# Peptides against a protein of PDB entry 4U39: the designs that were tried, part 22

Target 1, 302 residues: chain A of PDB entry 4U39
Amino acid sequence: SIKVIGVGGGGNNAVNRMIENEVQGVEYIAVNTDAQALNLSKAEVKMQIGAKLTRGLGAGANPEVGKKAAEESKEQIEEALKGADMVFVTAGMGGGTGTGAAPVIAQIAKDLGALTVGVVTRPFTFEGRKRQLQAAGGISAMKEAVDTLIVIPNDRILEIVDKNTPMLEAFREADNVLRQGVQGISDLIATPGLINLDFADVKTIMSNKGSALMGIGIATGENRAAEAAKKAISSPLLEAAIDGAQGVLMNITGGTNLSLYEVQEAADIVASASDQDVNMIFGSVINENLKDEIVVTVIATG

## One batch from the design tools (peptide; aimed at target 1 A271 S272 M280 I281)

Design b2_p14_2_s3 (made by RFdiffusion4, then SolubleMPNN; from b2_p14_2, 7 letters changed)
Fold by OpenDDE base, seed 4:
Structure b2_p14_2_s3 (fold): chain B 302 residues (1-302), chain A 14 residues (1-14)
Amino acid sequence: as target 1 above (302 residues)
Amino acid sequence: MKLLYFHVGKNPFK
């Protein structure tokens, strides 16, 4: 089974976005130290952590409180993650609960033998230096606790949105990028198809790989496959080129009109930008909600 | 949603 665990406010907003976009074949778990915020989760499983420590009042933007809250609730986290083959841990780094609890939860998932993937954000620069420093500590702790860690730099979202984009919409776009990172992987495993990807192949590419980079490309029109693939490999979300990666996972998602030619064209562009010796998984997915859009997601590991 | 095609292994285009 695949489980997605949203940790703290940012992680729970991302999980809500995944549920709203009907991401299938995964179980959703919401974790928070704030009981009122947790009640707003759309997840079926809702877990308040650190109830004795925090009394449901949240972590006060302190990562050490988030860490201790997850440690207090270890047995409940173990029971919720038990029997998962894969666990996605999603969080916004720089806060209290997400920054402190996500590494503890990731370690619990890994110790249970699940393939553990972190999908986390760095805070925007406008959230201030304190959040950036807290995020750096949380990301370092996540790297040690996961098999693969995807880090989304929120400041790079500002390069792809209009300068007049309200702050609230920039956070919604961060939630959407977190969704795309989880869905880009989970759809390859959990979506029934003509040919199903073996989970063992995903485990080979993602197990003990450390930090990963993510690129996303979206396009419409006659050359949409080529444009989406080119946007993905040159995405502002990529902190480096994919040519040096030991592994690449790519997802090519389109509407019901997605052709085999478009799949081959997009796959060829990403493969041509990759090393000759790269271990590559690529898959094509039909999503009726995309209509005329193609979405290419690239995850580079190693 | 439906998976149509996948590849696993070395880059098939190089």
Scores: peptide ipSAE 0.104, ipTM 0.734, DockQ to the pose 0.798
OpenDDE base, seeds 1, 2, 3, 5: peptide ipSAE 0.038, 0.027, 0.028, 0.026; ipTM 0.701, 0.595, 0.496, 0.633

Design b2_p14_2_s4 (made by RFdiffusion4, then SolubleMPNN; from b2_p14_2, 6 letters changed)
Fold by OpenDDE base, seed 2:
Structure b2_p14_2_s4 (fold): chain B 302 residues (1-302), chain A 14 residues (1-14)
Amino acid sequence: as target 1 above (302 residues)
Amino acid sequence: MKLLAFHSGKNPFA
């Protein structure tokens, strides 16, 4: 089974966005120290952590409180994650609960023998230096606790959105990019497409790989496959070029009109931008909601 | 058909 665990406010917002976009074949778990925020989750499983420590009042933006809250609730987390083959741990880094609890939850998932993938954001620069420093500590702890850690730099989202985009919409786009990171992998396993991957293929690319970068490209029209692939490999979300990656996971998602030619064209572009010795796997997914759009997601590992 | 993980060197359609 695949489980997605949203940790703290940002992780729970991302999980809500996944549920709203009908991401299939996954079980959703919402984790928070704030009981009021947790009640707003759309996840079937809602877990309050650190109930004794925090009394449901949240972590006060302190990662050490988030950590201790997850440690207090270890047995409950273990029971919720038990029997998962794969666990996505999603969180916004820089806060209290997400930054502190996500590494503990990830370690629990890994110790249970699940393929453990972190999908996390770095805070925007405008959230201030304290959040950036807390996020750096949380990301470092996540690297040790996961098989693969996808880090989304929120400041790079500002390169994709309009300069006049309201702050609230920039956060919604961060939640959407977290969704795309999870869905870009989970759909390859759980959703039938033109080219299906198995869990063993994904495990080979993602097991003990450490840091990963994600690129996303979206396009329409006659050259949509090539354009989407080019946008993915040149995505502002990629803090580095993919040519240094040891592994590449590619998802090509389109509507019912997605052709095998378009899948091949997109795969060839990503392969040509990758190292010759790269272990690349690609899958294709059909999403009827995309109509004429193609979405290419590239995850570079190593 | 399980399209195997293409290691870089061989075009699957060749």
Scores: peptide ipSAE 0.014, ipTM 0.478, DockQ to the pose 0.167
OpenDDE base, seeds 1, 3, 4, 5: peptide ipSAE 0.009, 0.000, 0.009, 0.007; ipTM 0.463, 0.383, 0.471, 0.476

Design b2_p14_3 (made by RFdiffusion4)
Pose (drawn by RFdiffusion4):
Structure b2_p14_3 (pose): chain A 294 residues (1-190, 197-206, 209-302), chain P 14 residues (1-14)
Amino acid sequence: SIKVIGVGGGGNNAVNRMIENEVQGVEYIAVNTDAQALNLSKAEVKMQIGAKLTRGLGAGANPEVGKKAAEESKEQIEEALKGADMVFVTAGMGGGTGTGAAPVIAQIAKDLGALTVGVVTRPFTFEGRKRQLQAAGGISAMKEAVDTLIVIPNDRILEIVDKNTPMLEAFREADNVLRQGVQGISDLIALDFADVKTIMKGSALMGIGIATGENRAAEAAKKAISSPLLEAAIDGAQGVLMNITGGTNLSLYEVQEAADIVASASDQDVNMIFGSVINENLKDEIVVTVIATG
Amino acid sequence: LSVLDFHVGSLNPS
């Protein structure tokens, strides 16, 4: 019983993307102050929060509103979250609802005893000062409210995509990366949560590599451990979760080769949760998701 | 989706 909660617009898209990618084994909850944007969620559960406060008009990039909105819907949320063994709280930070509400929601989930993993994006630098400041104040609050907070620096999306990909695609990739963050873990729980719990505090950074071809597992792992999303050296990690995903042609040679690359770059005595998952919708593509905690 | 390999604990390069 693992629930992925998209909070605000940032999470709304990630949840959509997760659903679009048929990420299995999770119950999705899209939570928004913005009734219009919420009705775009492909989530079976659409929770409008702050209905009294925002009248479906959203938080206006005011985290305080997203917060008061979440506090207003404190009871509706717990009801939706009760029974969750694990709650992914996925949101875009810098907003109102995502920045405000996610900590309220993730804290509720944490109090509910669920393994609360918040997976959020820090706004692109270009989103400006308000976005940056609010997320920083927001990311700070997400840390206090989750067991593990995987923070995806959107600015790093721009290093990864072609220098000329339009902004719309840059935001879109941030959504996928958020989805890639949650799927990278949720695919490994579809197992004693104390395992993953022992891996889940402090902040967390993740990396992803995608590769195709003859030497792809290594290419993917190398890209994953060196990825711009992954801002710090992995040897600094106390715990590392590794996810290897490929087609039905995923060989153990490829799997371990990528595991060896991730392992050698991590501390020797590091605690590790490693999985490889077969995605039939993949052909020659392979995706290594690496999440380091420490 | 299906899992091919799964490990928990320390892991050394082969």

Design b2_p14_3_s1 (made by RFdiffusion4, then SolubleMPNN; from b2_p14_3, 8 letters changed)
Fold by OpenDDE base, seed 4:
Formats: structure tokens, sequence, C-alpha cells
Structure b2_p14_3_s1 (fold): chain B 302 residues (1-302), chain A 14 residues (1-14)
């Protein structure tokens, strides 16, 4: 089974966005120290952590409170994650609960023998230096606790949105990018296809790989597959080029008119931009909501 | 929404 655990406010907003977009084949768990915020979750499983420590009043933007809250609730987290083959841990880094609890939850998932993938955000620069420093500590702790860590730099979202985009819409786009990171991988495993991916192949690419890079490309028109692939490998979300990547997960999502030729063309572009000996898993998904759009998601490991 | 997975493959570059 695949479980997605949203940790704190940002992680729970991302989980809500995944549920709203009907991401299938995964179980959703919402975790928070704030009981009122947790009630707004759309997840079937809702877990309040650190009830004795915080009394449901949240972590006060302190990562040490988030950490201790997860440690207090370890047995409950273990029971909720038990029997998962794969666990996605999603959080916004820089806050209290997400920054402190997500590494503890990730370690619990890994200790249970699940393939543990972190999908987390760095805060925007406008959230201030304190959040950036807290996020750096949380990301370092996540890297030690997961098999693969995808870090989304929120400031790079500002390069792809209009300069007049309201702050609330920038946070919604961060939630959407977190969704794309989880869905891009989960669809490869959980969606029944003509060719089923062996979960062992996913483990080979993602197990003990450390930091991963994520790129997204969207295009329309006659060359949409090639354009989407080129945008993905040059995505502002990539902190580096993928030319040295030994492992790649590629998702190609299109409408009902997505052709096998378009899938192959996009895969060839991404493979050619990767290491010569790259181990690539690619998958094609039909989403009726995309109509004429193609979305390419690339996750580079190693 | 029916997400239909059409093809999952391992690409080994030639």
Amino acid sequence: as target 1 above (302 residues)
Amino acid sequence: MKILYFHVGTYKPK
C-alpha cells in the first residue's frame, strides 16, 4: 500500500490539494499539533500529535515542539504507517510542526521497512530568515530519515507566476507543486496500466538516494510532448541540471489524445539530458481534464 | 476522473 502523510499546516494543505485532484491508489493521513487546523483536513485519517505537550494549540512555530510532539505520539504514528510499502512524507519546512515532526515520522516509516520519500518545500524568502534557518535544519534532518528527499524551493515558483500574483495564490501553487511531486510518483505505481511497474524497480531508483531534483513542464500544440519535456529538464524548480542523474522517474500526463509517439519523444528527450547509463522509469497517464495539455514531471536521483 | 495508465516502461538508453 501507498500512504501519503501530510505534516503540519503546509503538508495538510498539500494533502487537501491531492484529495481535491482525485489522486488515486493512496491512503491519506493528516498529522498536526493544532487540533483546529487538523479538523479542516479532508484526509480520512486525522492524527493529533503531542496532545499532552501542546494541548492541541500547535507548535508555536518551534521545530523542537514539533519534534517532541511526534516523539510523544510515536506508537500512534507506527500503527498508522504499519503495512505501507511506500510512505510519502509531505511538509512545508520552516514552521513548527512540519519542520520538527516530518523527520521523526519519516524515520518511523523507514524503520517499518517502507520506501520513504520526503516531498517538502523551502519557505519563500519573504517569510523571513528565521523560517529559512529552521527549514535548513528540518531539510538536513529529513535527508537522514528518508530514502529520497524532493525539496521544492518556493522562491522558484515566483519565477513561473505573474509578479502581481497574490501571496495566497503563491502558497496554493506551492501546494500544487507538492501534489505534482507525489502524484508523479504514485501514479507510476498505483494506477493500473497496460504494463504494470514492478515496485522493486521503483525501490532500485529511490532507495537510499538522498536528495532528488524535480522538474515540471507543461505545453500545448503540435510539438507539445517535446516542449513539455524540454521545459521539465530546464524547469526553474531544478536546483541543478539532470545531466549527472543516475536514476530518473518520468511521468507524462496528457488528455485522451496522448499518443505513444508523444510519450516516446518526451522520454527520449529526458533520457538524452540524463547520464549515459541512466536507469529511467517512465510512465504515461491519461487525465481527461488536461484536454490539449501535456504535463511532464521529472524526478532525478543520484 | 479516470486516470488510465497507458504504458509503464524502463528505458535503457541504447
Scores: peptide ipSAE 0.049, ipTM 0.716, DockQ to the pose 0.381
OpenDDE base, seeds 1, 2, 3, 5: peptide ipSAE 0.028, 0.028, 0.027, 0.032; ipTM 0.599, 0.566, 0.683, 0.589; seed 2 fails the geometry check

Design b2_p14_3_s2 (made by RFdiffusion4, then SolubleMPNN; from b2_p14_3, 8 letters changed)
Fold by OpenDDE base, seed 3:
Structure b2_p14_3_s2 (fold): chain B 302 residues (1-302), chain A 14 residues (1-14)
Amino acid sequence: as target 1 above (302 residues)
Amino acid sequence: MKILYFHVGTYRPR
């Protein structure tokens, strides 16, 4: 089974966005120290952590409180994660609960023998230096606790949105990018295809790989597959080129008119931009809501 | 929503 755990406010917003987009074949768990915020989660499983420590009043933007809250609730977290083959831990870094609790939850998942993937955001520069410093510490702790860590630099989202985009919409776009990172992988595993991927192949690419890069490309028109692939490998979300990546996960999502030729063309572009000995797994997904759009998601590991 | 999933296997670079 695949479990997605949203940790703290940002992680729970991302989980809500995943549920709203009907991401299938995954179990959703919302984790928070704030009981009022947790009640707003759309997840079936809702877990309040650190009830004795915080009394449901949240972590007060302190990562040490988030950490201690997860440690207090260790047995509850273990029971919720038991029997998972794969665990996604999603959080907004820089806050109290997400920054402190996400590494503890990730370590619990890994210790249970699940393939543990972190999908987290760096805070925007406008959230202030304190959040950036807290996020750096949380990301460092996540890197040690996961098999693969995808870090989304929120400031790079500002390069792909309009300059007049309200701050609230920039956070919604960060939640959407977190969704795309989880869905890009989960759709390759959880959804019955004509050719099912072996979960062992996903484990080979993602186990003990450390930091991973994610690129997204969207295009329409006659050359949409090639354009979407080129945008994905040159995405502002990539902190580096993928030319040295030993492993690549690629998802190509299109409408009912997505052709096998378009899938092959996009895969060839991504492979040509990767290492010569790259282990690439790719999948294609038909989403009737995309009409004439193609979305290419690339996750580079190693 | 009928999601038709086509997994295409491991790309082996030729």
Scores: peptide ipSAE 0.038, ipTM 0.610, DockQ to the pose 0.369
OpenDDE base, seeds 1, 2, 4, 5: peptide ipSAE 0.030, 0.031, 0.017, 0.037; ipTM 0.597, 0.583, 0.433, 0.674; seeds 4, 5 fail the geometry check

Design b2_p14_3_s3 (made by RFdiffusion4, then SolubleMPNN; from b2_p14_3, 8 letters changed)
Fold by OpenDDE base, seed 2:
Structure b2_p14_3_s3 (fold): chain B 302 residues (1-302), chain A 14 residues (1-14)
Amino acid sequence: as target 1 above (302 residues)
Amino acid sequence: MKILYFHVGKYLPK
């Protein structure tokens, strides 16, 4: 089974966005120290952590409280994650709960023998230096606790949205990018297919790889596959080029009109931008909701 | 380059 665990406010917003976008074949768990915020989760499983420590009032933007809250609730987290083959841990880093609890939850998942993937955001620079410093500490702790850690730099989202985009929409786009990171991988495994990926192959590419980069490209029109692929490999979300990656996961998602030619064209572009010795997993997914859009997600590991 | 594996999936309507 695949489990997605949203940790704290940002992680739970991302999980809500995943549920709203009907991401299939995954179980959702919402974790928070704030009981009121947790009640707003759409996840089937809702877990309040650190109930004794916080009394449901949240972590007060303190990562140490988030950490201790997860440690207090270790047995509950273990039971919720038990039997998962893969666990996605999603969080907005820089806060109290997400920053402190996500590494603890990730370690619990890893200790249970699940392939553990972190998908986290760095805060926007405008959220202030304290959040950036807390996020850096949390990301460092996540790196040790996961098999693969995808870090989304929120400031790079400002390069893919309109300059006039309201601040609330920029946060929604961060939740959407977290969704795309989880969905880009989970769809390769959990989407019923004509050709199914072996989970052992995903483990080979993602196990003990450390930091990963994610690029996303979306396009429409006659050259949509090539354009989406080019946008993905040149995505502002990529802090580095993918040519140094030891592994690449590529997802091409389109509507019912997605052609094999478009799939091949996009794959060839990503392959040509990758190292010759790269281990590449490639998948195509049909999502009828995309109509004429093609979405290319590239995850570079190692 | 080894393209190791190819997945072809379709979302099932609920």
Scores: peptide ipSAE 0.274, ipTM 0.824, DockQ to the pose 0.094
OpenDDE base, seeds 1, 3, 4, 5: peptide ipSAE 0.049, 0.041, 0.134, 0.040; ipTM 0.627, 0.679, 0.723, 0.674

Design b2_p14_3_s4 (made by RFdiffusion4, then SolubleMPNN; from b2_p14_3, 8 letters changed)
Fold by OpenDDE base, seed 4:
Structure b2_p14_3_s4 (fold): chain B 302 residues (1-302), chain A 14 residues (1-14)
Amino acid sequence: as target 1 above (302 residues)
Amino acid sequence: MKILYFHVGTYRPK
């Protein structure tokens, strides 16, 4: 089974966005120290952590409280994660609960033998230096606790949205990018296709790889597949080029008119931008909501 | 009903 755990406010918002977009084949778990915020989760499984420590009043933006809350609730987390083959841990780094609890939850998942993938955000620069410093500590702890860590720099989202985008919409876009990172991988595994991916192949690409890069490209019209692939490999979300990447997961999502030729063209572009000996897994997804759009998601490891 | 057609393959460069 695949489990997606949203940790703290940002992680829970991302999980809500995944549920609203009907991401299939995954179990959703919402984790928070704030009981009122947790009640707003759409997840089937809701877990309050650190009930004795916090009394449900949240972590007060302190990562040490988030950490201790997850440690207090270790047995409950282990029970909720039991039998998962893969665990996604999603969080907004820089806060109290997400920053402190996500590494503890990730380590619990890894110790249970699940393929553990972190999909986390760095805070926007406007959230202040304190949040950036807290996020850096949490990201370092996540890197030790996961098999693969995808870090989304929220400031790069500001490069793909209009300058007049309200702060609330910038956070919604961060939730959407978190969704795309989880869905891009989960769709390759969880959705019944004509060719099922062996979960062993995913493990080979993602196990003990450390930091991964994620790029997203969207295009419409003639040459949309090639354009979307080129946008993905040059995405502002990439902290570096995927040149020399030894492992790549590629998801190509289109409408009902997505052709095999478009899938192959996008795959050729992504492979040509990677190492010559790249181990690339690709999946094609039909989403009726995209109509004429193609979305290419690239996750580069190694 | 979202018809998710998945083709999962390993890319073998030609």
Scores: peptide ipSAE 0.063, ipTM 0.710, DockQ to the pose 0.336
OpenDDE base, seeds 1, 2, 3, 5: peptide ipSAE 0.050, 0.027, 0.036, 0.041; ipTM 0.712, 0.570, 0.623, 0.634

Design b2_p14_4 (made by RFdiffusion4)
Pose (drawn by RFdiffusion4):
Structure b2_p14_4 (pose): chain A 294 residues (1-190, 197-206, 209-302), chain P 14 residues (1-14)
Amino acid sequence: SIKVIGVGGGGNNAVNRMIENEVQGVEYIAVNTDAQALNLSKAEVKMQIGAKLTRGLGAGANPEVGKKAAEESKEQIEEALKGADMVFVTAGMGGGTGTGAAPVIAQIAKDLGALTVGVVTRPFTFEGRKRQLQAAGGISAMKEAVDTLIVIPNDRILEIVDKNTPMLEAFREADNVLRQGVQGISDLIALDFADVKTIMKGSALMGIGIATGENRAAEAAKKAISSPLLEAAIDGAQGVLMNITGGTNLSLYEVQEAADIVASASDQDVNMIFGSVINENLKDEIVVTVIATG
Amino acid sequence: MTLKTFHVGTLNPT
């Protein structure tokens, strides 16, 4: 019983993208102050929060509103989250709802005893000062409210995509990366949560590599461990979760070769949760998701 | 999607 909660617009898209990618085994909850944006969520559960406060008009990039909105819907949320063994709280930080409500929601989930993993994006630098400041204040609050907070620096999306990909696609990739963050874990729980719990505090950074071809598992792993999303050296990690996903042509040669690359870059005595998952919708593509904690 | 391999604990390169 793992629930992925998209909070605000940032999470709304990630949840959509997860659903679009048919990520299995999770119950999705899209939570928003913005009734209009919420009605775009492909989530079966659409929770409008702060209905009394925001009247479906959203938080206006005011985290305080997203927070008060969440506090207002404190009871509706717990109801939705009860029974969750694990709650992914996925949101865009810098907003109002994502920045404000996610900590409230993630904290509720944490109090509910669920393994609360918050997976959020720090706004692109270009989103400006307000976005940056609010997320920083927000990311700070997400850390206090989750067991593990995987923070995806959107600015690093721009290093990854072609220099000329339009902004719209840059935001879109942030959504996918958020989805890639949650799927990277949720695919490994579809298992004693104390395992993953022991891997889940402090902040967490993740990396992704995608590759195709003859030498792809290594290409993917190398790209994953070196990825711009992954800002710090993995040898600094106390725990590392590794997810290898490929087509039905995923060989153990490829799997271990990528595991060897991720392992050698990690500390030797590192605790590790490693999985490889077959995605029939993949052909020659292989995706290594690496999440380091420490 | 299906599981290919899974490991928990210390992992060393081969």

Design b2_p14_4_s1 (made by RFdiffusion4, then SolubleMPNN; from b2_p14_4, 7 letters changed)
Fold by OpenDDE base, seed 5:
Structure b2_p14_4_s1 (fold): chain B 302 residues (1-302), chain A 14 residues (1-14)
Amino acid sequence: as target 1 above (302 residues)
Amino acid sequence: MKLFEFHVGVYLPK
């Protein structure tokens, strides 16, 4: 089974966005120290952590409280994650609960033998230096606790949105990019393809790879597959080029008119931008809501 | 969102 665990406010917002977008084949778990915020989760499983420590009042933006809250609730987290083959841990870094509890939860998942993937955000620069420093500590702890860590730099979202985009919409876009990171991988595993991916192949690409880069490209028109692939490999979300990447996961999503030729064309572009000996897995998804649009998601590891 | 068809492939470099 695949489990997605949202940790703290940002992680729970991302999980809500995944549920709203009907990301299939995954079980959703919402974790928070704030009982009122947790009640707003759409997840089937809701877990209040650190009930003795926080009395449901949240972590007070302190990562050490978030950490201790997860440690207090270790047995409950273990029971909720039991039997998972894969665990996604999603959080907004820089807060109290997400920053402190997400690494503890990730380590619990890994100790249970699940393939553990972190999908987390860096705070925007405007959220202030304290959040940025807390996020850096949380990301460092996540990197040790996961098999693969995708870090979304929220400041790069400002490069792909309109300059007049309200702050609230920029946070919603961060939640959407978190969704795309989880869905781009989970669709490859959880959706019955014409070609069954061996979960062993995904494990080979993601196990103990450390930090991964994610790029997204969207295009329409006659060359939409090639344009979307080129945009994905040059995405502002990529903190580096993928030319040295030894492992790549590509998801191409299109409408009912998505052709095998378009899938192959996108795969050829992404593979050509990667290492010569790249282990690349690609998936194609038909989404009827995408008329003439193609979305290419690239996750590069190694 | 109706996911209709998912194709997964391993890219084999030519």
Scores: peptide ipSAE 0.057, ipTM 0.627, DockQ to the pose 0.349
OpenDDE base, seeds 1, 2, 3, 4: peptide ipSAE 0.035, 0.058, 0.039, 0.028; ipTM 0.593, 0.623, 0.594, 0.412; seeds 2, 4 fail the geometry check

Design b2_p14_4_s2 (made by RFdiffusion4, then SolubleMPNN; from b2_p14_4, 6 letters changed)
Fold by OpenDDE base, seed 2:
Structure b2_p14_4_s2 (fold): chain B 302 residues (1-302), chain A 14 residues (1-14)
Amino acid sequence: as target 1 above (302 residues)
Amino acid sequence: MKLFTFHVGVYRPK
């Protein structure tokens, strides 16, 4: 089974966005120290952590409270994650609950023998230096607790969106990028296809790889597959080039007119931009809501 | 029924 656990406000917003976009084949768990915020989750499983410590009033933007809250609730987290083959831990770093609890939850998932993938955001620079410093500590702790850690630099989202994009929409886009990171991988495993991926192949690419980079490309028109692939490998979300990546996961999503040729063309471009000895898994998804658009998601590990 | 047609390829370097 695949479980997606949203931790704190940002993680739960991302989980809500995943549910709204009908990301299939995954179980959703919402975790928070704030009981009121947790009630707004669309997840089937809602877990309040640190009920004794916080009394449901949240972590007060303190990562140490988030950590202690997850430690208090360890047994409940273990029971909720039990029997998962894969666990996605999603959070917005820089806050109290997400920053402190996500590494503890990730370690619990890993100790249960699940393939543990972190998908987290760095805060925008405008959220202030304190959030950036807290996020750096949380990301460091996540890196030790997961098999693969995807870090989305929110400031790079501002390079993809219009300059006039309202701050609220920039946060929604961060939630959407978190969704794309989880969905890009979960679709490879959970979506029944013409060719099923062995979960062993995913484990080979993602187990003990540390930090991963994520790129997204979107294009339309006759060369849309090639353009989307080129945009993905040069995405502003990539903090580095993928040329040294030992493992790559690619998802290509298109409408009902997505051709096998377009899938192959995109895969060849991404493989050619990766290490010569790259282990690459690619998948194609038909989304009937996409007209002429192709979306390429690249996750580079190693 | 949203027909999610998924094609998975494994690129193995030759």
Scores: peptide ipSAE 0.156, ipTM 0.722, DockQ to the pose 0.303
OpenDDE base, seeds 1, 3, 4, 5: peptide ipSAE 0.102, 0.153, 0.125, 0.066; ipTM 0.716, 0.721, 0.715, 0.658

Design b2_p14_4_s3 (made by RFdiffusion4, then SolubleMPNN; from b2_p14_4, 6 letters changed)
Fold by OpenDDE base, seed 4:
Structure b2_p14_4_s3 (fold): chain B 302 residues (1-302), chain A 14 residues (1-14)
Amino acid sequence: as target 1 above (302 residues)
Amino acid sequence: MKLFTFHVGKYLPR
């Protein structure tokens, strides 16, 4: 089974976005120290952590409270994650609950023998230096607790949105990028129709790889597959080029008119931008809502 | 919304 655990406010917003986009084949778990915020989750499984420590009033933007809250609730987290083959831990770094609890939850998932993938955001620069410093500590702790860590730099989202984009829409786009990171991987595993792919192949690419890079490209028109692939490998979300990447996961999502030729063209572009001996897994997904759009998601490891 | 996976596999370089 695949479990997606949203930790704190940002993680729970991302999980809500995944549920709203009907991401299939995964179980959703919402975790928070704030009981009122947790009630707004669309997840089937809702877990309040640190009930004795926080009394449901949240972590007060303190990562040490988030950490201790997860430690208090360890047995409940273990029971909720039990039997998962793969666990996605999603959080907004820089806050109290997400920053402190996500590394503890990730370690619990890893200790249970699940393939543990972190998909987390860095705060926007406008959220202030304190949040950036707290996020850096949380990201460092996540890196030690996961098999693969995808870090989304929220400031790079400002390069792909209009300068007049309201702050609320910038956070919604961060939730959408978190969704794309989780869905780009989960669709490769959870969707029927796998040809020559097993879960051991995913484990080979993702186990003990540390930091991974994620790129996203979107295009329309006659060359949309090639354009989307080129945008993905040059995405502002990439902290570095994917040249020399030894492991790649590619998802290509299109409308009902997505062709096998377009899938192959996108895969050839992404593979050619990677190491010569790249271990690449690719998947193609039909989403009727995309119409003429193609979305290419690239996750590079190694 | 029906998500259909059309193909998922290992990339085999030509």
Scores: peptide ipSAE 0.087, ipTM 0.677, DockQ to the pose 0.372
OpenDDE base, seeds 1, 2, 3, 5: peptide ipSAE 0.084, 0.054, 0.042, 0.039; ipTM 0.682, 0.634, 0.644, 0.653

